# Peptides against a protein of PDB entry 6PSE, part 20

Target 1, 78 residues: chain A of PDB entry 6PSE
Amino acid sequence: PSEEEEYARLVMEAQPEWLRAEVKRLSHELAETTREKIQAAEYGLAVLEEKHQLKLQFEELEVDYEAIRSEMEQLKEA

## One batch from the design tools (peptide; aimed at target 1 V47)

Design b2_p17_1_s3 (made by RFdiffusion4, then SolubleMPNN; from b2_p17_1, 7 letters changed)
Fold by OpenDDE base, seed 4:
Structure b2_p17_1_s3 (fold): chain B 78 residues (1-78), chain C 78 residues (1-78), chain A 17 residues (1-17)
Amino acid sequence: as target 1 above (78 residues)
Amino acid sequence: as target 1 above (78 residues)
Amino acid sequence: SAEEIMRRFKAAKEELE
């Protein structure tokens, strides 16, 4: 039997004391997993904001670079 | 009493049938939350990688910009 | 696995931040 099937059998045959402990364990794990999910999502959002700011800075620098490059190119062609 | 205390009391007083159902419910929620956590982590990682690539591109452009700027400055000072 | 992904994410975060 798969681990899942064995676990299901354990739950069906378990005494109340074990079941209560399992509820507590699962509740704890669910809470932790939920916190981790939220943390990852929040971090991803923060990085998106940082990436957006960096993109704006990059575009500004690109404009400045092209201006100087064009000026330099014109000087070389003269 | 807090919701947590009320829930704890419910678990302590619950019949085996309720406890088994609760284990199944929590197991299902944990599985779903785990999938969502993984998705959030993968998304966050992807955004980090995109930001990193953009940072590298920005730094490369900065180097190129400073090179041209310096050359132009030297020409103006000559 | 979930643990592997989280470890990779954490490692990337520590390296890139």
Scores: peptide ipSAE 0.189, ipTM 0.825, DockQ to the pose 0.673
OpenDDE base, seeds 1, 2, 3, 5: peptide ipSAE 0.071, 0.059, 0.158, 0.186; ipTM 0.792, 0.788, 0.821, 0.825

Design b2_p17_1_s4 (made by RFdiffusion4, then SolubleMPNN; from b2_p17_1, 10 letters changed)
Fold by OpenDDE base, seed 2:
Structure b2_p17_1_s4 (fold): chain B 78 residues (1-78), chain C 78 residues (1-78), chain A 17 residues (1-17)
Amino acid sequence: as target 1 above (78 residues)
Amino acid sequence: as target 1 above (78 residues)
Amino acid sequence: MDEEILERFKKAREELE
């Protein structure tokens, strides 16, 4: 049997004391995993914001670059 | 009593059938939350990589911009 | 990141606070 099937069997055959302990264990793991999930999401959001700011800076520089490039082209063609 | 205390009391007083159902519920939520955590981490990594590539492009443009700026300055000062 | 997933994360955070 798979580990999942074995676990399911254990749950079905377990005494209340074991089941209560398992509820406590799972509750703890769920709380920790939830916190970690939120932290990962917050980190991702922070990076997204940083990328967005960088994109804005890049676009500003592109505008400045094209302005100078155009001016240079005009001067050289005149 | 707090909700946590009430839940704890429920767990202590619950019958095996309820406890087994609670184990199943918590296991399901843990699995889902774990998957979401991993997904969030993967998304964060992807955005970080995108930001890195954008940074490289930005730095390349900065070099090109400074080159043209310098050339323009030289032409105007001559 | 999908906005729906982000919203779920925000809700989870609110529940923990």
Scores: peptide ipSAE 0.100, ipTM 0.809, DockQ to the pose 0.076
OpenDDE base, seeds 1, 3, 4, 5: peptide ipSAE 0.081, 0.080, 0.086, 0.094; ipTM 0.804, 0.804, 0.806, 0.808

Design b2_p17_2 (made by RFdiffusion4; failed a check: too like the target's own chain)
Pose (drawn by RFdiffusion4):
Structure b2_p17_2 (pose): chain A 78 residues (1-78), chain B 68 residues (1-68), chain P 17 residues (1-17)
Amino acid sequence: as target 1 above (78 residues)
Amino acid sequence: LVMEAQPEWLRAEVKRLSHELAETTREKIQAAEYGLAVLEEKHQLKLQFEELEVDYEAIRSEMEQLKE
Amino acid sequence: AETLREREQAAKELLEE
């Protein structure tokens, strides 16, 4: 029997004391995973923002580069 | 009376939590894998930005060298 | 199963950072 069918048998045939403990155990597991899920989403928003700021800082540097480059090309007529 | 024959509710709770835990785990993993992708994207962009900085300095100094 | 464990582990490593 696979671990899945063994567990399904346990839930449908175990005593209430065991069922209460499993409810309790899963409640802790769910609370912890919900915490981890939330922190992962926050981390995503933070790095998404960092990336956004870096993109702007990059495009700003592109403009400054073009201005100098445009001037230099003009000067090569001298 | 003996509504105490209620292992059926506990069994319903075990199943409900087991499913919620599974979906929460999928959401968590998915959220983590997206976070790693943004880090990879940011890394490529940081490398490109530092390249542009060097090139920018290269032609700021090459000009100014235009000196008369 | 192994793939899921690796994904969970990668998610834990990321959240420790």

Design b2_p17_2_s1 (made by RFdiffusion4, then SolubleMPNN; from b2_p17_2, 10 letters changed)
Fold by OpenDDE base, seed 4:
Formats: C-alpha cells, structure tokens, sequence
Structure b2_p17_2_s1 (fold): chain B 78 residues (1-78), chain C 78 residues (1-78), chain A 17 residues (1-17)
C-alpha cells in the first residue's frame, strides 16, 4: 500500500489518544507552515517592490542616456 | 476562554469519528498550505532573479552613460 | 515586464494570506 493508504489505515484503527495527539501535531505543523507561507509571500513582495524601484531608476537613466546620445550624435555630425 | 482553549476542549471531549474527520481536515489544509508556501517561495525566487538581471543591465547602462557624459563634458570644455 | 511581475506577486501574496 502507498504511504497514504497506510496512514489512512492508522487513522482508521487509531485510539482516541493517538487521534488527539495527531490533531495536535497537525495543528502545530499547519500553524508553522502557514507562518512560513506568509513570510515567503512578504519576502516576495519586498523583492518585487525593490525590482519596481530599480525599474523606475533604469527607465530614468535610459531617458538621460538617450538625450546625451542624441546630443553627441548631433555634435559628431556637425 | 480563548479560541485555542475552546478548540482544545473540543479535541479532548471529541468522539473518535470527529477526531478522524479533524485529522483528515488538518491533513488536507496542511497539504494545501505547504503547496502555497512552495509556490510563494518559487515566485519570490523568480522575482529575485529578474531583479538581479535588471541590476546587471542597470550597472551596464551606468557605465555607458558615464562614458558618454565624460566625452560630452570634454567636448563642451574644448 | 514590471506589470507582469506585480500581477504574479499579488497572486503569490493572495495565496499566502
């Protein structure tokens, strides 16, 4: 049987004391995993904001660069 | 009592059928939350990689910009 | 590029909340 099928059998045949302990275990793991999920999302959002700020700076620099490039081209053709 | 204390009482007083259902519910939520955590982490990593590539492009443009700026400054002072 | 990243980040944030 798969691990899932074996686990299902354990749950079906388990005494209340084991089931209560398993509920406690799963509740703890769920709480921890939920916290980790939130932290991962918050980190991703922070990086996205940093990327956005960098993109704005990049676009500003591109505009400035093209302005100087155009002026330089005009001076070299004169 | 807190929600946690009330839940603890429910678990302590619950019949095996309820406990088995709760184990199943928590297992499902844990699996789902785990998947979401992984997805959030993968997304955060992807954004981080994009930010890194953008940073490299920005630094390259800064070098090119300073080169043209310096040349332009020299031409204007001549 | 930035707009797509924002949509993906929001999707990830919605999954985390």
Amino acid sequence: as target 1 above (78 residues)
Amino acid sequence: as target 1 above (78 residues)
Amino acid sequence: EAAEAEREARAAALLAE
Scores: peptide ipSAE 0.160, ipTM 0.816, DockQ to the pose 0.071
OpenDDE base, seeds 1, 2, 3, 5: peptide ipSAE 0.159, 0.152, 0.147, 0.152; ipTM 0.815, 0.813, 0.811, 0.815

Design b2_p17_2_s2 (made by RFdiffusion4, then SolubleMPNN; from b2_p17_2, 10 letters changed)
Fold by OpenDDE base, seed 4:
Structure b2_p17_2_s2 (fold): chain B 78 residues (1-78), chain C 78 residues (1-78), chain A 17 residues (1-17)
Amino acid sequence: as target 1 above (78 residues)
Amino acid sequence: as target 1 above (78 residues)
Amino acid sequence: EEEEEEREKRADEFLAL
């Protein structure tokens, strides 16, 4: 039997005391995993915002660079 | 009573059939939340990599910009 | 608790991107 099938059998044959303990365990693990999910998402959002700000800065620098490059090219051709 | 206290009371007074159903529910939610956590982490890592690549490009452009800026400044002072 | 629900909602929004 798969681990899942074995676990399912355990749940079916379990006493109420074990079931209550398992509900408590699963509730705890769910709460922790939910917190971790939220933290991962919040971190991802922060990185996404940082990437966006960096992109804006990059685009500004590209404009400034092209301006100076163009001026320099004109000076070299004159 | 808090929702948590009410839920705890429900679990304590619940019949085995309800407890088995609750274990099944919580197991399902835990599996889904775990998948979502992993997805959030993977997406966050992807965004982080994109930000890193953008940062490298930005730093390369900064070097090129400063080189041209310096050359231009020298030409203006001469 | 409401703040936690809002945080979960934001997380779900991020996961949907």
Scores: peptide ipSAE 0.274, ipTM 0.848, DockQ to the pose 0.950
OpenDDE base, seeds 1, 2, 3, 5: peptide ipSAE 0.239, 0.272, 0.272, 0.271; ipTM 0.839, 0.846, 0.847, 0.847

Design b2_p17_2_s3 (made by RFdiffusion4, then SolubleMPNN; from b2_p17_2, 7 letters changed)
Fold by OpenDDE base, seed 2:
Structure b2_p17_2_s3 (fold): chain B 78 residues (1-78), chain C 78 residues (1-78), chain A 17 residues (1-17)
Amino acid sequence: as target 1 above (78 residues)
Amino acid sequence: as target 1 above (78 residues)
Amino acid sequence: EEELREREERARELLAQ
């Protein structure tokens, strides 16, 4: 039997005391996992914002670079 | 009583059938939340990698820009 | 950079879970 099938059997045959303990365990794990999910999402959003700001700076520098490059090219062609 | 206290009382007084259903519910929610956590983490890492690559490109452009800027400044001072 | 490195480490830990 798969672990899932074995677990399902355990739940079906379990006493109320075990079931209450399992509810408590699962509730705790769910709360922790939910917190971790939120933290991961918040981190992803923060990095996304940083990347966006960096992209804006990069694009600004590209404009400035092309301006100087063009001026330099004009001077070399003269 | 708080919702948590009411829930705790419900768990303590619940019949095995309710407890088994609650284990099933919590197991399902935990599995979903775990998947979502992993997806959020994977997304965050992907964005981080993109930001890192962009930073490298930005720094390379800064070097190139400063080289041209310096050359241009020298030509203007001559 | 240090904060970012710590965040990256935490993200890797989350992926390992």
Scores: peptide ipSAE 0.132, ipTM 0.811, DockQ to the pose 0.139
OpenDDE base, seeds 1, 3, 4, 5: peptide ipSAE 0.123, 0.125, 0.123, 0.128; ipTM 0.808, 0.809, 0.808, 0.810

Design b2_p17_2_s4 (made by RFdiffusion4, then SolubleMPNN; from b2_p17_2, 11 letters changed)
Fold by OpenDDE base, seed 3:
Structure b2_p17_2_s4 (fold): chain B 78 residues (1-78), chain C 78 residues (1-78), chain A 17 residues (1-17)
Amino acid sequence: as target 1 above (78 residues)
Amino acid sequence: as target 1 above (78 residues)
Amino acid sequence: EEEEEERLRRAEEFLAS
């Protein structure tokens, strides 16, 4: 039998005391996993904001670069 | 009483049938939340990689910008 | 054996529901 089948049998045959303990265990794991999910989301958001700021800086530099490139090209052609 | 206290009372007074149902519910929620956590982590990693690539592009542009800026400065001073 | 098969069936129903 698979671990899942064995677990299911255990749940089906369990006494109330075991079931209450299992509810407690699962509730704790759910709370922990939920916290971890939120933390992962917050991290992703932070990185996204950093990327956005970097993109703005990149675009600004690109504008400045094209300006001097154009000026240089004009001077070389004159 | 808080929601947590009310829930705790419910678990303590619950019949085995309710407890088994609750174990099932919590197991499903845990599985779902775990999947969501993993997805959030994967998203964060993807954004991080995008930011890294953007940073490399930015640094390359900075090098090119300084090169033509320096050349332009030399031409203006000559 | 029949009792074990019946327990397995109930477990599968629990997991699949």
Scores: peptide ipSAE 0.157, ipTM 0.777, DockQ to the pose 0.023
OpenDDE base, seeds 1, 2, 4, 5: peptide ipSAE 0.148, 0.153, 0.154, 0.157; ipTM 0.775, 0.776, 0.775, 0.775; seeds 1, 5 fail the geometry check

Design b2_p17_3 (made by RFdiffusion4)
Pose (drawn by RFdiffusion4):
Structure b2_p17_3 (pose): chain A 78 residues (1-78), chain B 68 residues (1-68), chain P 17 residues (1-17)
Amino acid sequence: as target 1 above (78 residues)
Amino acid sequence: LVMEAQPEWLRAEVKRLSHELAETTREKIQAAEYGLAVLEEKHQLKLQFEELEVDYEAIRSEMEQLKE
Amino acid sequence: AAQELYEEFIEAYEESH
């Protein structure tokens, strides 16, 4: 019997005391995972924002580069 | 009376939590894998930005060298 | 609220691509 069918048998045939403990155990597991899920989403938004700021800082540097480059090309007529 | 024959509710709760826990885990993993992808993207972009900085300095100094 | 934060993260990730 696989671990899944063994567990299914345990839930449908175990005593209430065991069922109460499993409810309690899963409640803790769910609370912790919900906490981890939330932190992962926050981390995502933070690095998404960092990436956004970096993109703007990059495009700003592209403009400053083009301005200097444009002036140099003009000067090579001298 | 003996509504105490209620292991059926506990069994319903075990199943409900087991499913919620599974989906929460998928969402957590999915969220983590996305976070890693953004880090990888930001890394590529940071490398490109530092390249542009060096090139920018290269032609800021090459000009100004235009000196008469 | 936790689910909305997750949905906001997914939407923000998809908008970035």

Design b2_p17_3_s1 (made by RFdiffusion4, then SolubleMPNN; from b2_p17_3, 9 letters changed)
Fold by OpenDDE base, seed 2:
Structure b2_p17_3_s1 (fold): chain B 78 residues (1-78), chain C 78 residues (1-78), chain A 17 residues (1-17)
Amino acid sequence: as target 1 above (78 residues)
Amino acid sequence: as target 1 above (78 residues)
Amino acid sequence: DADALYQKFLEEYEKSR
């Protein structure tokens, strides 16, 4: 049987004291995992914003670069 | 009493059938939250990599820009 | 809450693609 099936059997055969302890354990793990999920999402959003700002800066520099390139090209051809 | 204290009391007074159901519920939520945490982490890493690549491109463009700017400045001063 | 924040991140992530 799979670990899942074994666990299910354990839960079915468990005494109330074990079940209460398991509820407590799972609640704790859920709380921790939830916190970690939040942290990951917050971090991800921050990085997205940073990437966006960098992209804007890059696009601005591209415009400036092309302006100078074009000016120089015109001067060289004159 | 806090919600936490009320929940704790509920767990203490609950029958085995309720406790088994609660274990199942918490297990399900934990599995989902874990999946979401992992997904968020993966996406965050992907964005970080994209940001890094963009930064490299930006720095390369800055070098090229400064080269042209410097050349232009020299030509104008001559 | 945690779910709202997670969903917000997913939405912004998708927009960034």
Scores: peptide ipSAE 0.578, ipTM 0.878, DockQ to the pose 0.969
OpenDDE base, seeds 1, 3, 4, 5: peptide ipSAE 0.576, 0.577, 0.577, 0.575; ipTM 0.877, 0.877, 0.878, 0.878; seeds 3, 4 fail the geometry check

Design b2_p17_3_s2 (made by RFdiffusion4, then SolubleMPNN; from b2_p17_3, 10 letters changed)
Fold by OpenDDE base, seed 4:
Structure b2_p17_3_s2 (fold): chain B 78 residues (1-78), chain C 78 residues (1-78), chain A 17 residues (1-17)
Amino acid sequence: as target 1 above (78 residues)
Amino acid sequence: as target 1 above (78 residues)
Amino acid sequence: DADALYEKFKAEFEASK
């Protein structure tokens, strides 16, 4: 049987004391995993914001660069 | 009592059938939350990579811009 | 809310593409 099937059998045959302990364990893991999910989402949102700011700066620099490049090109064409 | 204390009392007084159902519920939520955590982490890493690539492009453009700016400045000083 | 934050990030991530 798969580990999932074996676990299901364990749960079906378990005593109340084991079941209570398992509920406690799972509750703890769920809380911890939920916290980690939140942290991952918060971090991702922060990186998205940083990326957006960087993109704006990049686009501004592109405009400035093209202005100077165009001026230089015009001088070379003269 | 807090919801946590009430829940703890519920678990202590629960019948085996309820406990088995709760183990099943918590296992399902844990699996789902774990999947979401992993997905969030993957998205975060993707954004980090995109940000990194953008930063490299920005730094390259800065170098090119400063080169042209310096050349233009030297021409003005002549 | 954990779910709301996750969904927000997912939505903004998709929008950033």
Scores: peptide ipSAE 0.542, ipTM 0.873, DockQ to the pose 0.961
OpenDDE base, seeds 1, 2, 3, 5: peptide ipSAE 0.540, 0.541, 0.541, 0.540; ipTM 0.872, 0.873, 0.873, 0.873

Design b2_p17_3_s3 (made by RFdiffusion4, then SolubleMPNN; from b2_p17_3, 9 letters changed)
Fold by OpenDDE base, seed 1:
Structure b2_p17_3_s3 (fold): chain B 78 residues (1-78), chain C 78 residues (1-78), chain A 17 residues (1-17)
Amino acid sequence: as target 1 above (78 residues)
Amino acid sequence: as target 1 above (78 residues)
Amino acid sequence: SADELFEEFRRRFEASR
């Protein structure tokens, strides 16, 4: 039997005291996991914004670089 | 009474059938929330890597840009 | 594990700041 099947059987055969304790345990774990999920999402959004700003700066620098490169090339060819 | 206190009382007074159903519900929600936490973390790590690679490219371009800028400035001053 | 992956992300995120 799989762990899932074994757990299901345990739940079906458990006494009310065990079931109440399990509800408490699961509620606690759910609350913690939910907070962590939210935190991960917030971090992800922050990184996305930072990456976006960096991308804009990079593209601006590329434009400036190509302008100077082109000017330099023209001067060398002249 | 707070919602938490009311829920706690409900759990304490509930029949085994309700408790088993609640364990099932909470287990399902915990599994889903855990998967979502994993997805958020995986996505965040991917974006962090992308940002890191972009940062390296940006810094390399800055070096190249300053080299050309300096050369151009020297030529103009000569 | 899910917890280890989350902690890795948190650690790397904080280090990148």
Scores: peptide ipSAE 0.551, ipTM 0.873, DockQ to the pose 0.964
OpenDDE base, seeds 2, 3, 4, 5: peptide ipSAE 0.552, 0.551, 0.552, 0.550; ipTM 0.873, 0.873, 0.873, 0.873; seeds 2, 3, 4 fail the geometry check

Design b2_p17_3_s4 (made by RFdiffusion4, then SolubleMPNN; from b2_p17_3, 7 letters changed)
Fold by OpenDDE base, seed 3:
Structure b2_p17_3_s4 (fold): chain B 78 residues (1-78), chain C 78 residues (1-78), chain A 17 residues (1-17)
Amino acid sequence: as target 1 above (78 residues)
Amino acid sequence: as target 1 above (78 residues)
Amino acid sequence: SADELYEEFKRRFEESR
């Protein structure tokens, strides 16, 4: 049997004391995992913002670069 | 009493049938939250890589821009 | 909430692709 099936059997045959302990364990793990999910999302949002700001700066520099490049090219061709 | 205290009381006074149902509920939520945590982490890593690549491109463009800017400035001052 | 924050990040991530 799979671990899932074995676990299901344990839950079905468990005494109340074990079940209460399992609820406590699962609640704790859920709380921790939820916190970690939040942290991951917060970090991701921060990086997204940083990337966006960098993209804007990059696009601005591209415009400036093309302006100077074009001017320089015209001077060299004259 | 806090929601936490009320919940703790419910668990202490609950019948086995309720406890088994709660284990099932918590297990399901934990599985989903874990999946979401992992997904968020993967997304974050992807964004980090994209930001890093963009930063490299930006730095390269800065070098090129300064080279042309300097050359143009020298020509104008001559 | 945790779910809202996750969904926001997921949405913004998808939009950034």
Scores: peptide ipSAE 0.575, ipTM 0.875, DockQ to the pose 0.959
OpenDDE base, seeds 1, 2, 4, 5: peptide ipSAE 0.574, 0.575, 0.575, 0.573; ipTM 0.875, 0.875, 0.876, 0.875; seed 4 fails the geometry check

Design b2_p17_4 (made by RFdiffusion4)
Pose (drawn by RFdiffusion4):
Structure b2_p17_4 (pose): chain A 78 residues (1-78), chain B 68 residues (1-68), chain P 17 residues (1-17)
Amino acid sequence: as target 1 above (78 residues)
Amino acid sequence: LVMEAQPEWLRAEVKRLSHELAETTREKIQAAEYGLAVLEEKHQLKLQFEELEVDYEAIRSEMEQLKE
Amino acid sequence: SPTDEERRAFFESLLAE
C-alpha cells in the first residue's frame, strides 16, 4: 500500500484522539506555511521594486550618454 | 444527546486543512520561484548598467580630452 | 514567463488573503 492509501485508511478509521492531534498538527503546518508564503510575496514585491528603480536609473544614464555622444559627433566637424 | 458520534467532523477538518496546506504550499513555491526570476532579471540589468557606466566614463573622458 | 505587472498582481493577491 502506498503512503497515500495508508494515510487515507488512517483518517477514515483512526480514533478521535488521533484525529484531533492530526487536526492540530496540520493547523501548525498551515500557519507556518502561510507565514512563509506571505514572506515570499513580500520578497517578490521588494525585488520587483528594486528592479524598477534600477531600470529608471539605467534609462536616465542612457539619456546622459546620448547627450554627450550627440555633442561629440557634432564636434568631429572640427 | 450523543452528537458525540462526531469523528466525522474531525475527519472533515483533517481533509479541509490538508487541502488548504497543499494550495498554500503551491502558492509559496510559486511565489519563491518568481522571486528568483526577478533576481536573475535584476542581475542581468545590473550587469548592463555597469557596462553603460564604464562606456559613459569612456566618452566623458574622451571628450574633455577635447581640450583647446 | 509572467510580466512584472502580473507577478505584482499575484504577490498582492497572496497578501490580500

Design b2_p17_4_s1 (made by RFdiffusion4, then SolubleMPNN; from b2_p17_4, 6 letters changed)
Fold by OpenDDE base, seed 4:
Order: sequence, then C-alpha cells, then structure tokens
Structure b2_p17_4_s1 (fold): chain B 78 residues (1-78), chain C 78 residues (1-78), chain A 17 residues (1-17)
Amino acid sequence: as target 1 above (78 residues)
Amino acid sequence: as target 1 above (78 residues)
Amino acid sequence: MPSDEEIRKFFEEILAE
C-alpha cells in the first residue's frame, strides 16, 4: 500500500487521543506552512520591486551610454 | 474566549468521526498550502535570477560607460 | 516562464488571503 493509504488506514483505526494529537500536529504544520507561504510572497514582491528599479536605472544608463557612444562615433567618423 | 480557545475546546470534545473529518480537512489544506508555498518559492527564485542577470548587465554597461566617459573627459581636458 | 505581472498577481493573491 502507498504511504497515503497506510496513513488513511491509521486515521480510520486511530483512537480519539491520537486523532486529537494529529489535529494539533496538522494545525501547527498548517500554521507554519502558511507563514512560510506568506513570507515567500512578501519576499517575492520585494524582489520584483528591486528588479523594476534596477530596470529603470539600466534604461537610464543605456540612454546616457548611447549618447556618449554616438558622440564618440561621430568624432571617429570625422 | 478566543477563536483558538473555542477551537481547542471543540477538538477536545469532538467525536471520533468529527476528528477524522478534521484530520482529512487539515491534511488537504496543508497539502494545498504546501503546494502554494513551493510555487511561491519557485517564482521568487525565478525573479531573483532575472534580477541577478539584469544586475550583471547593468554592471557591464557601467564599465563600458565609464570607459567612454573617461575617454571623452580626457579629450575635453586636452 | 510566467510574466512578472502573473507572478505579482500570484503573490498578491497569497497576501490577500
């Protein structure tokens, strides 16, 4: 049997005391996992913002670079 | 009483059938939340990688820009 | 790969729970 099937059987045959403990365990894990999920989302949004800011800076630098490059190119062609 | 305290009392007084159902519910939610957490982590990593690549490109452009800027500055000072 | 906007929406949905 799969681990899932074995676990299902355990739950079906379990005593109330075990079931209560399992509810407590699962509740705890759910809370932790939920917190981690939220944290991941928060960090993800932060990185997106940082990436966006970097993109803007990059685009500004590209403009400045092309301006100087163009000037230099004109001088070389003269 | 807090919702948490009320829930705790419910679990303590619950019949085995309810407890089994609750274990099933919590297991399902945990599985879903875990999947979402993992996906969030994957997306976060992807954005981080993109940000990193952009950072490298930016730094390369900075080097090129400063090189041209310096050359132009030297020409102006001559 | 998902777009930045899709990723943003995904994160925002998580935080809106």
Scores: peptide ipSAE 0.680, ipTM 0.877, DockQ to the pose 0.938
OpenDDE base, seeds 1, 2, 3, 5: peptide ipSAE 0.678, 0.679, 0.671, 0.678; ipTM 0.876, 0.877, 0.876, 0.876

Design b2_p17_4_s2 (made by RFdiffusion4, then SolubleMPNN; from b2_p17_4, 7 letters changed)
Fold by OpenDDE base, seed 4:
Structure b2_p17_4_s2 (fold): chain B 78 residues (1-78), chain C 78 residues (1-78), chain A 17 residues (1-17)
Amino acid sequence: as target 1 above (78 residues)
Amino acid sequence: as target 1 above (78 residues)
Amino acid sequence: MPSDEEIEAFFKAILAE
């Protein structure tokens, strides 16, 4: 049997004391996992914003670089 | 009482049938939340990698820009 | 790969829960 099937069987055969403990365990894990999910989303948004700002800076530098490159090229061609 | 205290009381007073249903519910929510957490982490990592690559490109462009800027400045000073 | 907009939407959806 799969672990899932075995677990399902365990739940079906379990005593109330075990079931209460399992509810408590699962509730705790759900709370932790939910917090971690939220933290991951918050962090991801922060990184997206940082990447966006970096992209803007990069594009600005590209413009400046091309301006100087073009000027230098014009001087060489003259 | 807090929702947490009320829920705890419910679990303590619950019949086995309710407890089994609650275990199933919590297991399902945990599985979904875990999947979402993992997906969030994967997306976050992808954005981090993209940001890192962009940073490397930016730093490379800065070096190239400063080289041209310096050359241009030297030409003006000569 | 998902777009930045899709990723952003995903994260915002999580935080809106």
Scores: peptide ipSAE 0.671, ipTM 0.877, DockQ to the pose 0.939
OpenDDE base, seeds 1, 2, 3, 5: peptide ipSAE 0.670, 0.671, 0.669, 0.670; ipTM 0.876, 0.876, 0.876, 0.876

Design b2_p17_4_s3 (made by RFdiffusion4, then SolubleMPNN; from b2_p17_4, 5 letters changed)
Fold by OpenDDE base, seed 4:
Order: C-alpha cells, then structure tokens, then sequence
Structure b2_p17_4_s3 (fold): chain B 78 residues (1-78), chain C 78 residues (1-78), chain A 17 residues (1-17)
C-alpha cells in the first residue's frame, strides 16, 4: 500500500485523542505553510517591482545611448 | 472567545466522524497550500533570474554608454 | 526588504522541502 493509503487507514482506525492531535498538527502545519506561501508571494512581487524599475532605467539609458551613438556615427560618416 | 478558541472547543467536543473529516479537510488544504507555496517559490526564483539578467544587460549598456560619453566629452573639450 | 540572496535562499529552501 502507498503511504497515502496507509495514512488513510491510520486515520480510519485512530482513536479520538489521536485524531484531535492530528487536527492540531495539521492546523499548525497549514498555518506555517500559508505564512510561507504569503511571504513567497510578497517577495515575488517585490522582485517584480524592482525588475520593473530596472527596466525603466534601462530604457531611459537606451534612449540616451542611442542619441549619443547616433551623433557619434554621424561624425564618423562626415 | 476568539475564533481560534471556539475552533479549539469544537475539536475537543467533536465526534470521531467529524474529526476524521476534519483531518481529511486539513490534509487537502495543506496539500493545496503546499503546492501553491512551491509555485510561488518557483515563480520568485524565475523573476529573480530575470531581474539579474536585466541587471547584467543594464551594466553592459552603462559601460558602453560611458565609453561613448567619454569620447564625446573629449571631442567637445578639444 | 530582504536582499536578493536572502530571497533566493528562502525560495530555494521552500523548493528543497
């Protein structure tokens, strides 16, 4: 039997005291996992914002670079 | 009483059938939340990599820009 | 906010679980 099947059997055969403890354990793990999920999402959003700002800066620099490059190219072709 | 205290009381007074159902519910939610947490982490790493690549591109452009800017400045000061 | 390295470590920890 799979671990899942074995666990299911354990739950079916368990006494109330074990079941209450298991509810408590699972509730705790769910709370922790939820917190980590939220934090991961927050970090992801922060990085997205930083990437966006960097993209804007890159685009600005690209415009400035092309302006100077074009001027230099014109001088060289003269 | 807080919702947490009320829930705790419910668990303490619950019948085995309810407890088994609750274990099943919590197990399911934990599995889903875990999957979402993992997905959030994968996404976060992807965005970090994208930002890193953009940063490298920005730094390369910055070097190129400063080179041309310096050359242009020297021409203007001559 | 955490550094990129801290965030990376956090994500990698999650994925290593």
Amino acid sequence: as target 1 above (78 residues)
Amino acid sequence: as target 1 above (78 residues)
Amino acid sequence: MPSDEEMRAFFERILAE
Scores: peptide ipSAE 0.655, ipTM 0.876, DockQ to the pose 0.946
OpenDDE base, seeds 1, 2, 3, 5: peptide ipSAE 0.653, 0.654, 0.653, 0.654; ipTM 0.875, 0.875, 0.875, 0.875

